# Designs tried in a protein design run: peptides against a protein of PDB entry 4U39. Part 22

Target 1, 302 residues: chain A of PDB entry 4U39
Amino acid sequence: SIKVIGVGGGGNNAVNRMIENEVQGVEYIAVNTDAQALNLSKAEVKMQIGAKLTRGLGAGANPEVGKKAAEESKEQIEEALKGADMVFVTAGMGGGTGTGAAPVIAQIAKDLGALTVGVVTRPFTFEGRKRQLQAAGGISAMKEAVDTLIVIPNDRILEIVDKNTPMLEAFREADNVLRQGVQGISDLIATPGLINLDFADVKTIMSNKGSALMGIGIATGENRAAEAAKKAISSPLLEAAIDGAQGVLMNITGGTNLSLYEVQEAADIVASASDQDVNMIFGSVINENLKDEIVVTVIATG

## One batch from the design tools (peptide; made by RFdiffusion4, then SolubleMPNN)

Design b1_p10_1_s1 (from b1_p10_1, 6 letters changed)
Fold by OpenDDE base, seed 4:
Structure b1_p10_1_s1 (fold): chain B 302 residues (1-302), chain A 10 residues (1-10)
Amino acid sequence: as target 1 above (302 residues)
Amino acid sequence: MKILYLEVRL
């Protein structure tokens, strides 16, 4: 089974966005120290952590409170994650609960023998230096606790959105990018496509790889596959080029008109931008809602 | 370049 665990406010917003976009084949778990915020989760499983420590009043933007809250609730987290083959841990780094609890939850998932993937955001620069420093500590702790850690630099979202985009919409776009990171992997396993990956292939590429970069490209029209692939490998979300990656996971998602030629064309573009010795796996997914749209997700590991 | 073509089990 695949489980997605949203940790704290940002992680829970991302999980809500996944549920709203009908991401299939995954079980959703919402974790928070704030009981009122947790009640707004759309997840089937809702877990309040650190009930004794916080009394449901949240972590006060303190990562040490988030950590201790997850430690207090360890047995409950273990029971909720039990029997998962794969666990996605999603959080906004820089806060209290997400930054402190996500590494603890990830370690619990890894200790249970699940393939543990972190999908987390760095805060925007406008959230201030304190959040950036807290996020750096949380990201460092996540690297030790996961098999693969995808880090989304929120400041790069500002390169994709309009300059007049309200701060609230920038956070919604961060939640959407977190969704795309989870969905781009989960769909390869859980959603039938033209080329399905088995869980063993995904496990081979993602086990003990540490940091990963994610690129996303979306296009329509006659050259949509090539355009989507080019956008993915040049995505602002990539903090570096995909050259030098030891592994590449590629998802090509399209509508019912997705051709094997388009899948090949997109794969050839990503392969040509990667090292000759890269272990590349690619899958294709059919999503009837995309119609003429192609979405290419690239995850570079190593 | 080892492109692992996963055989589609139909």
Scores: peptide ipSAE 0.006, ipTM 0.496, DockQ to the pose 0.076
Fold by OpenDDE base, seed 5:
Structure b1_p10_1_s1 (fold): chain B 302 residues (1-302), chain A 10 residues (1-10)
Amino acid sequence: as target 1 above (302 residues)
Amino acid sequence: MKILYLEVRL
C-alpha cells in the first residue's frame, strides 16, 4: 500500500490539494499539532500529535515542539503507517509542526520498512530568515530519515507565476507542486498507463538516494511531448541540471490521445539531458481529465 | 545508457 502523510499546515494543505485532484491509489493521513487546522483536512485519517504537550494549540512555530509532539505520538504514528510499502511524507519546512515532526514521522516509516519519500518545501524568502533557518535544520533531519528527499524551493515558484500573483496563490501553487511531486511517483505504481512500473523498479531508483530535484513541464499542441519534456528538464524548480544525476524517474501523463511515439520522444529528450550511465525509469499515465495537455514530471536522484 | 525498457508483461 502507498500512504501519503501530510505534516503540519503546509503538508495538510498539500494533502487537501491531492484529494481535490483525485490522486488515486493512495491512503491519506493528516497530522497536525493544531486541532482546529486538522479539522479542515479532507483526509480520511486525521491524527492530532502532541495533545498533552500542545493541548491542540499548535507548535508555536517551534520545531522542537513539533519534534516532541511526534515523539509523544510515536505509537499512533506507527499504527497508522503499519503495512505501508511506500510512505510519502509531505510538509512545509520552516514552521513548528512540519519542520519538527516530519523527520520523526519519516524515521518511523523507514523503521517499519517502507520506502520513505520526503516531498517538502523551502519557505519563500518573504516568510523571513527565521523560517529559512528552521527549514534548513528540518531538511537536514529529513535527509537522514528518508530514502529520497524532494525539496521544492518555493522562491522558484515566483519565477513561474505572474508578478502580480497574490501571496495566497503562491502558497496554493506550492501545494500544487507538492501534489505533482507525490502524484508523479504514485501514479507510476498505482495508476494504469501505457507503461507501468513495478514497485521494485521505483524502490531501486529511490532507496537511499538522499536529495532529489524535481522538474515539471506542461505543454499542448503537435509538439506537446517534446515541449513538456524540455520544460521539465529546464524547470525553475530544478536547483541544478539533471546531467549529473545517477537516477532519473520520469512520468509522462496525457489524455486518451497520448501516443507511444509521444512517450518515446519525451523519454529520449530527458535521457539526452541525463548522464550516459544514468539509471532512468519512465512510466506513462492516462488521465482522462487531461484534454490536449501533456505533463512531464522528472525526478533526479543521486 | 541503460534505458531499462521494462518488459511490459501483459
Scores: peptide ipSAE 0.012, ipTM 0.522, DockQ to the pose 0.078
Fold by OpenDDE base, seed 3:
Structure b1_p10_1_s1 (fold): chain B 302 residues (1-302), chain A 10 residues (1-10)
Amino acid sequence: as target 1 above (302 residues)
Amino acid sequence: MKILYLEVRL
């Protein structure tokens, strides 16, 4: 089974966005130290961690409280993650609960033998230096606890949104990019498409790979496949070119009119931007909600 | 480059 665990406020918002977008074939778990925030989760499984430590009042933006809260609740986390083949750990880094608890939860998933993928955000620069420093520590701890860690730099989201975008919408876009990172991988395994991947292929590309970069491209019109692929490989979310990656996962998602030619055209563009020796796997997914839109997700590992 | 075309299960 595939489990998605949202940790703290940002992780729980991302899980809510996944549920709202009907991400299929995954089980959702919401984890928080704030009992009031946890009650707003749409996840079937809701876990309050550190109930003795925090009394449900949250971590006070302290990662050490988030860490200790997950350690207090270790047995409950183990029970909730037991039997998962794959675990996505999603969080907004820089806070208390997400930053402190996500690495502990990831380690528990990995120790249970699940393929453990972190999908996390760096805070915006405007959230201040304290958040950035806390995020750096949490990301370092996540790298040790996961098989693959996708890090989304929120400041790069400001390059893909309108300059007049309200701060609240920029956070919603961060939640949406977290959704796209999870869905871009989970759909390759769990969603019937034109080309389905097995879990063994994904496991080969993602096991013990460390940091990964994600690019997303969206387009419409006659050249939509080529345009979406070009946008994905040049995405501001890619802090580096996909050149030099040891592995590439590609998802092409389209409506019912997605052609095999469009899938091949997009795959050839991503291939041509990758190293000759790259292990590339690609899948195609049909989403009737996209109509004329194509979404290309590229995840570069290694 | 091995493009693994995984099986189109018809």
Scores: peptide ipSAE 0.005, ipTM 0.487, DockQ to the pose 0.090
Fold by OpenDDE base, seed 2:
Structure b1_p10_1_s1 (fold): chain B 302 residues (1-302), chain A 10 residues (1-10)
Amino acid sequence: as target 1 above (302 residues)
Amino acid sequence: MKILYLEVRL
């Protein structure tokens, strides 16, 4: 089974966005120290952590409270994760609950023998230096606790949105990029497509790889596959080029008109931008909600 | 370059 755990406010917003976009074949778990925020989750499983420590009032933007809250609730987290083959841990780094609890939850998942993937955001620079420093500590702790850690630099989202985009919409776009990071992997396993991957292939690419980079490209029209692939490999979300990656996972999602030629064209572009010795896996997904759009997601590991 | 062509199970 595949489980997606949203940890704290940002992680739970991302999980809500996944549920709203009908991400299939995954179980959703919402984790928070704030009981009021947790009630707004759309997840089937809702877990309040650190009930004794926080009394449901949240972590007060303190990562040490988030950590201790997850430690207090270890047995509950273990029971919720039991029997998972894969666990996604999603969080916004820089806060209290997400930053502190996500590494503890990830370690619990890994200790249960699940393939553990972190999908987390760095805070925007405008959220201030304290959040950036807290996020750096949380990301470092996540790196030790996961098999693969996808880090989304929120400041790079500002390069893909309009300059007039309200701050609230920039956070919604961060939630959407977190969704794309999870869905780009989970759909390859859980959703029938033109090319299906097994869990063993994904495990080979993601097991004990440490940090990963994610690029996303979207395009329409006659050259949409090539354009989407080019946008993915040049994505502002990539903090570095993919040419040095040991492994690449590519998802090509299109509508019912997605051709095998378009899948191959996109794959060839990503392969040409990667190392010659890269272990590349790719899958294709049909999403009937996509009209003329192709979405290429690239995850570079190693 | 080992492109692992995953079998398209149609």
Scores: peptide ipSAE 0.006, ipTM 0.508, DockQ to the pose 0.076

Design b1_p10_1_s2 (from b1_p10_1, 4 letters changed)
Fold by OpenDDE base, seed 1:
Structure b1_p10_1_s2 (fold): chain B 302 residues (1-302), chain A 10 residues (1-10)
Amino acid sequence: as target 1 above (302 residues)
Amino acid sequence: MKILTFEVRL
């Protein structure tokens, strides 16, 4: 089974966005120290952590409170994660709960033998130096607690959105990029298709790889596959080129009109941008909600 | 919603 755990405010907003976009074949768990914020979650499973420590009033933007809250609730987290083959831990880094609790939850998942993938954001620079420093500490702790850590640099979202984009929409786009990171992997495993990735292949690419970078490309029109692939490998979300990656996971998602030629064209572009010795795996997904769009997600590991 | 996955192994 695949479980997605949203940790704190940013992680729970991402989980809400995943549920709103009908990401299939996954169980959603919302985790928070703030009981009022947790009640607004759309997740079926809602877990309040650190009830004794915080009294449901949240972590006060302190990562040490978030950490201790997850440690207090360890047994409940273990029970909720039991029998998962894969666990996604999603959080906005720089806050109290997400920054402190996400590494603890990830370690619990890893200790249970689940393939543990972190999908986290770095805060925008405008959120201030304190959040950036807290996020750096949380990301460092997360790297040791996961098999793969996808880090989304929120400042790079400002390169893919309009300059007049309201701050609230920039946060919604961060939630959407978190969704795309989880869905880009989960659909390869959980979605039955004409050719399925074995969970063993995904595990080989993602197990004990440390930091990963994610690129996303979306295009329409006659050259949509090639354009989506080129946008993915040149994505501002990639803080480095993919040519140095030891592993590449690619998802090519299209509508019912997605052709085998378009899948091959997109795969060849990503392969040509990767090292010759790269362990590359790719899957294709048909999403009936994508009419004329192709979405290419590239995850570079190593 | 029918989602169809295709893996092409290179």
Scores: peptide ipSAE 0.008, ipTM 0.487, DockQ to the pose 0.443
Fold by OpenDDE base, seed 2:
Structure b1_p10_1_s2 (fold): chain B 302 residues (1-302), chain A 10 residues (1-10)
Amino acid sequence: as target 1 above (302 residues)
Amino acid sequence: MKILTFEVRL
């Protein structure tokens, strides 16, 4: 089974966005120290952590409280993650609960023998230096606790949105990019497409790889496959080029009119931007809601 | 380059 665990406010907003976009074949778990925020989750499983420590009042933006809250609730987290083959741990880094609890939850998933993938955001620079420093500590702890860690630099989202985009919409776009990171992998395993990957292929690319970069490209029209692939490999979300990656995971999602030619064209562009010795795997997914859009997601590991 | 050729199950 595939489980997605949203940790703290940002992780739970991302999980809500996944549920709203009908991400298939995954079980959703919402984790928070704030009981009021947790009640707003759409996840089937809702877990309050650190009930004794926090009394449901949240972590007060302190990562050490988030960590201790997950440690207090270890047995509950173990039971919720039991029998998962894969666990996505999603969180906004820089806060209390997400930053502190996500590494503990990831370690629990890994110790249970699940393929453990972190999908996390770095805070926007406007959230201030304290959040950036807390996020750096949380990301460092996540690297040790996961098989693969996808880090989304929120400041790079400002390069793909309009300059007049309200701060609240920039956070919604961060939640959407977290969704795309999880869905871009989970759909390859859980959703029937033109090209299905097995869990063993994904496990080979993602096991003990450390940090990963994600690029996303969306396009429409006659050259949509090529344009989406070019946008993915040049995505502002890629803090480095995909050259030098040991592994590449590619998802090509389109509507019912997605052709094998378009899949091949997109794959060839990503392969041409990658090293000749890279382990590249790619899958394709049909999503009837995309109509004329193609979405290419590239995850570079190693 | 090992292109893992996946069987396209239609």
Scores: peptide ipSAE 0.005, ipTM 0.467, DockQ to the pose 0.074
Fold by OpenDDE base, seed 5:
Structure b1_p10_1_s2 (fold): chain B 302 residues (1-302), chain A 10 residues (1-10)
Amino acid sequence: as target 1 above (302 residues)
Amino acid sequence: MKILTFEVRL
């Protein structure tokens, strides 16, 4: 089974966005120290952590409180994650609960023998230096606790949105990028496509790889596959080029008109931008909601 | 030119 666990406010907003976009074949778990915020989750499983420590009032933007809250609730987290083959841990780094609890939850998933993937955001620079420093500590702790850690630099979202984009929409786009990171992997396993990957292939690429970068490309029209692939490998979300990655995971998602030729064209573009010795796996997914759009997701590991 | 070999596992 595949489980997605949203940790703290940012992680729970991302999980809500995944549920709203009907990401299939996964079980959703919402975790928070704030009981009022947790009530707004759309997840079937809702877990309040650190009830004795925080009294449901949240972590006060302190990562040490988030950490201790997850440690207090360890047995409940173990029970909720038990029997998962794969666990996605999603969080906004820089806050109290997400930064402190997500590494503890990830370690619990890893200790249970699940393939553990972190999908986390760095805060925007406008959220202030304190959040950036807290996020750096949380990301460091996540790297030790996961098999693969996808880090989304929120400041790079400002390069793909309009300059007049309201602050609230920039956060919604961060939630959407978190969704795309989870869905780009989960769909390869849980959703039938033109090319299905087995869980063992995904496990081989993602096990003990440490940090990963994600690129996303979307296009329409006659050259949509090539354009989406080119946008993915040149995505502002990639803090480095994919040349040098030891592993590449590619998802090509399209509508019912997605052709095997378009899948091959997109795969050849990503392979040409990658090292000759890269371990590349790719899958294709059919999503009827995309109509004429192709979405290419590239995850570079190592 | 990387030759992608597809193993279709049934």
Scores: peptide ipSAE 0.006, ipTM 0.454, DockQ to the pose 0.074
Fold by OpenDDE base, seed 3:
Structure b1_p10_1_s2 (fold): chain B 302 residues (1-302), chain A 10 residues (1-10)
Amino acid sequence: as target 1 above (302 residues)
Amino acid sequence: MKILTFEVRL
């Protein structure tokens, strides 16, 4: 089974966005220290952590409170994650609950023997230096607690959105990129497509790899496969080129008109941008909502 | 590069 656990405000917003986009074959868990915010979750499983510590009033933007809240609720987290083959831990880093609790939850998932994937954001620079420093500490703790950690630099989202994009929409785009990171992997396992990956192949690419980079490309038209692949490998979300990666996971998602030729063309472009000795796996997913669009997601590991 | 072409399970 695949579980997605959203931790704190940003993680819960990402989980809500996944549910709204009908990401299939996953169980959703919302975790928060704020009981009022947790009630707004669309997740089937809602867990208040640190009820004694916080009294449901949240972590006060303190990561140590988020950490202690997860530690207080360890047995409840263990029971909720039990029997998962894969666990996605999603959070916005820099806050109290997400930054402090996500590494503890990830460690619990890993100790249960699940393939544990972190999908987290770095805060925007405008959120201030304190949030950046808190996020850096949380990301460091996540690296030790996961098999693979995808870190989305929110400042790179500002390179792909219009300069007039309201701050609230920039946060929604961060939640959408978190969704794309989880869905880009979960669909390869849980969603029947043209090319299904087995969980063992995903596990070989993602187990004990540490940091990962994610690129996303979207295109339409006659050259949509090639354009989507080129956009994915040159994505601003990639803090480095995919050259030097030990492993590459590729998802090619399209509508019912997605051809095997388009899948091969996109795969060849990503392969040509990767090292000759890279372990590349690719899957293809059909999403009827993507009428004329192709979405290429690339995850570079190692 | 081993491109693992997975068989389409119809």
Scores: peptide ipSAE 0.007, ipTM 0.462, DockQ to the pose 0.090

Design b1_p10_1_s3 (from b1_p10_1, 5 letters changed)
Fold by OpenDDE base, seed 5:
Structure b1_p10_1_s3 (fold): chain B 302 residues (1-302), chain A 10 residues (1-10)
Amino acid sequence: as target 1 above (302 residues)
Amino acid sequence: MKLLHLEVRL
């Protein structure tokens, strides 16, 4: 089974966005120290952590409180994650609960023998230096606790949105990028496509790989596959080029008109931008809601 | 050019 666990406010907003976009074949778990915020989750499983420590009042933007809250609730987290083959841990780094609890939850998933993937955001620079420093500590702790850690630099979202984009929409786009990171992997396993990957192939590419970068490309029209692939490998979300990556996971998602030729064309573009010795796996997914759109997601590891 | 091994497992 695949489980997605949203940790703290940002992680729970991302999980809500995944549920709203009907991401299939996964079980959703919402975790928070704030009981009022947790009530707004759309997840089937809702877990309040650190009830004795925080009394449901949240972590006060302190990562040490988030950490201790997850440690207090360890047995409950173990029970909720038990029997998962794969666990996605999603969080906004820089806050109290997400930054402190997500590494503890990830370690619990890893200790249970699940393939553990972190999908987390760095805070925007406008959220202030304190959040950036807290996020750096949380990301460091996540790297030790996961098999693969996808880090989304929120400041790079400002390069793909309009300059007049309200701050609330920039956060919604961060939630959407978190969704795309989870869905780009989960769909390869849980959703029938033109090319299905087995869980063992995904496990081989993602096990003990450390930090990963994600690129996303979307296009329409006659050259949509090539354009989407080119946008993915040049995505502002990539803090580095993929040419040095030891592993690449590629998802190609399209409508019912997605052709095997378009899949091959997109795969050839991503492979040509990667190292000659790269271990590349690719899958294709059909999503009827995309109509004429192709979405290419690239995850570079190593 | 590394040949993409398309293992279609049925």
Scores: peptide ipSAE 0.006, ipTM 0.483, DockQ to the pose 0.074
Fold by OpenDDE base, seed 4:
Structure b1_p10_1_s3 (fold): chain B 302 residues (1-302), chain A 10 residues (1-10)
Amino acid sequence: as target 1 above (302 residues)
Amino acid sequence: MKLLHLEVRL
């Protein structure tokens, strides 16, 4: 089974966005120290952590409170994660609960033998230096606790949105990018198709790989596959080029008109931008909602 | 909704 755990405010907003976009084949768990915020989760499983420590009043933007809250609730977290083959831990880094609790939850998932993938955001620079420093500590702790850690640099989202985008919409786009990171992997495993990536192939590419980068490209029209692939490998979300990656996971998602030629054309573009010795795994997804749109997701590991 | 997958092993 695949489980997605949203940790703290940002992680729970991302989980709500996943549920709203009907990401299938995953179980959703919302974790928070704030009981009022947790009540707004759309997840079926809602877990208040650190109830004794925080009394449901949240972590006060303190990662040490988030950590201790997860440690207090360890047995409950273990019970909720039992039988998961894969666990996604999603959080906004720089806060209290997400930054402190996400590494603890990830370690619990890993200790249970699940393939543990972190999908986390760095705060925007405008959130201030304190959040950036807290996020750096949380990201370091996540790297030790996961098999693969996808880090989304929120400042790069400002390069893909209009300059007039309200701050609240920039946070919604961060939640959407977190969704795309989870969905880009989960669809490869959970969605039955003509050829499925087995969980063993994904496990081979993602086990003990440390930090990963994600690129996304979206396009329409006659050259949509090539354009989407080029956008993915040049994505502002890639803090580095995909050259030098030890592993590449590629997802091409299209409508019912997605052709084998378009799939091959997109794969060839990503392969040509990758090292010759790269372990590339490729999956395609048919999403009837995309119509003429193609979405290419690239995850570079190692 | 039948989602169709294709794996291309390069």
Scores: peptide ipSAE 0.007, ipTM 0.476, DockQ to the pose 0.471; fails the geometry check
Fold by OpenDDE base, seed 3:
Structure b1_p10_1_s3 (fold): chain B 302 residues (1-302), chain A 10 residues (1-10)
Amino acid sequence: as target 1 above (302 residues)
Amino acid sequence: MKLLHLEVRL
């Protein structure tokens, strides 16, 4: 089974966005120290952590409170994650609950023997230096607690959105990129497509790989496969080129008109941008909501 | 490059 656990405000917003986009074949868990915020979750499983410590009033933007809240609720987290083959831990880093609790939850998932994937954001620079420093500490703790950690640099989202994009929409785009990171992997396992990957292949690429980079490309039109692949490998979300990666996971998602030729063309472009000795796996997913669009997601590991 | 086997599950 695949479980997605959203931790704190940003993680819960990402989980809500996944549910709204009908990401299939996954179980959703929302975790928060704020009981009022947790009530707004669309997740089937809602877990308040640190009820004694916080009284449901949240972590006060303190990562140590988020950490202690997860430690207080360890047995509840263990029971909720038990029997998962794969666990996605999603959070916005820099806050109290997400930054402090996500590494503890990830470690619990890993100790249960699940393939544990972190999908987290770095805060925007405008959120201030304190959030950046808190996020750096949380990301460091996540790297030790996961098999693979995808880190989304929110400042790079400002390179792909219009300059007039309201701050609230920039946060919604961060939640959407978190969704794309989880869905880009979960669909390869859980969603029937033209090319399904087994869980063992995904496990081979993602187990004990540490930090990972994600690129996304979207295109339409006659050359959409090639354009989407080129956008994915040159994505601003990639803090480095995919050359030098030990492993590459590629998802090619299209509508019912997605051809095997388009899948091969996109795969060849990503392969040509990767090292000759790279362990590349690729899957193809059909999403009927994508009429004319192709979405290429690339995850570079190692 | 080991192209992973296309198991097209029909």
Scores: peptide ipSAE 0.007, ipTM 0.467, DockQ to the pose 0.077
Fold by OpenDDE base, seed 1:
Structure b1_p10_1_s3 (fold): chain B 302 residues (1-302), chain A 10 residues (1-10)
Amino acid sequence: as target 1 above (302 residues)
Amino acid sequence: MKLLHLEVRL
C-alpha cells in the first residue's frame, strides 16, 4: 500500500490539493499539532500529534516543538504506517510542525521497512531568514531519515508563474508542485496500465539515494511530447542538470490520445540529457482529465 | 476514470 502523510500546514495543504485532483491508489494521512487547522483537512485519516505538549495550539513556529510532538505520538504514527510498502512524507519546511515532525515521521516509516520518500518545499526568500534557516535544518534531518528526498525550491516557482501572480497563488502553485511530485511517482505504481512499473524497479531507483531533483514540463499541440520533455529537463525546479544523476524516474502523462510515438519521443529526449550509465525507468499514464496536454515529470536521484 | 499505463523499459 502507498501512504501520503501531510505534515503541518504546508503538508496538509498539499494533501488537500492531491485529494482535490483525485490522486488515486493512495491513503491520505493529515498530521498536525494545530487541532483547528487539522479539522480543515480533507484527509480521511487525521492525526493530532503532541496533544500533551501543545494542547492542540500548534508548534509556535518552533521545529523543536514539532519534533517533540512527533516523538510523543510515535506509537500512533507507527500504527498508522503499519503495512505500508511506500510512504510519502510531504511538508513545507521552515515552519514548526512540518520542519520538526516530518523527519521523525520519515524515520518511523523507514524503520518499518517502507520505501520512504520526502517531498518538501524550501520557503520563499520573502518568508524571511528565520524560515530559511529552520528549513535548512529540517532538510538536513530529512536527508538522514528518507530513502529519497525531493526538495522543491519555492523561489524557482516564481520563474514559472507570471510576475503579477498574487502571493496566495504562489503558495497554491507550491502545493501543486508537491502534488505533482507525489502523483508523478504514485501513478507509476498505483494505477493499472498497459505496462506497469514493478514496485521493485521504483525501489531500486529510489532506495538510499538521498537528495533528488524534480523537473516538470507541460505542453500542448503537435510537438507537445518533445516540448513537455524539454521543459522537464530544463525546469527551473532543477537546481542542477540531470546529466550527473545515477538514476532517473520519468512519468509521461497524457490524455486518451497519447501515442506510443509521443512516449518514445519524450523518453529519448530525457535519455539524451542523462548520462549513458544512468539507471532510467519510465512509465506512461493516461489521465482522461488531460485533453490535449502532456505532463512530463522527471525525478533525478543520486 | 480509466488510467492506462504504458511503461517502456529502455
Scores: peptide ipSAE 0.009, ipTM 0.523, DockQ to the pose 0.451

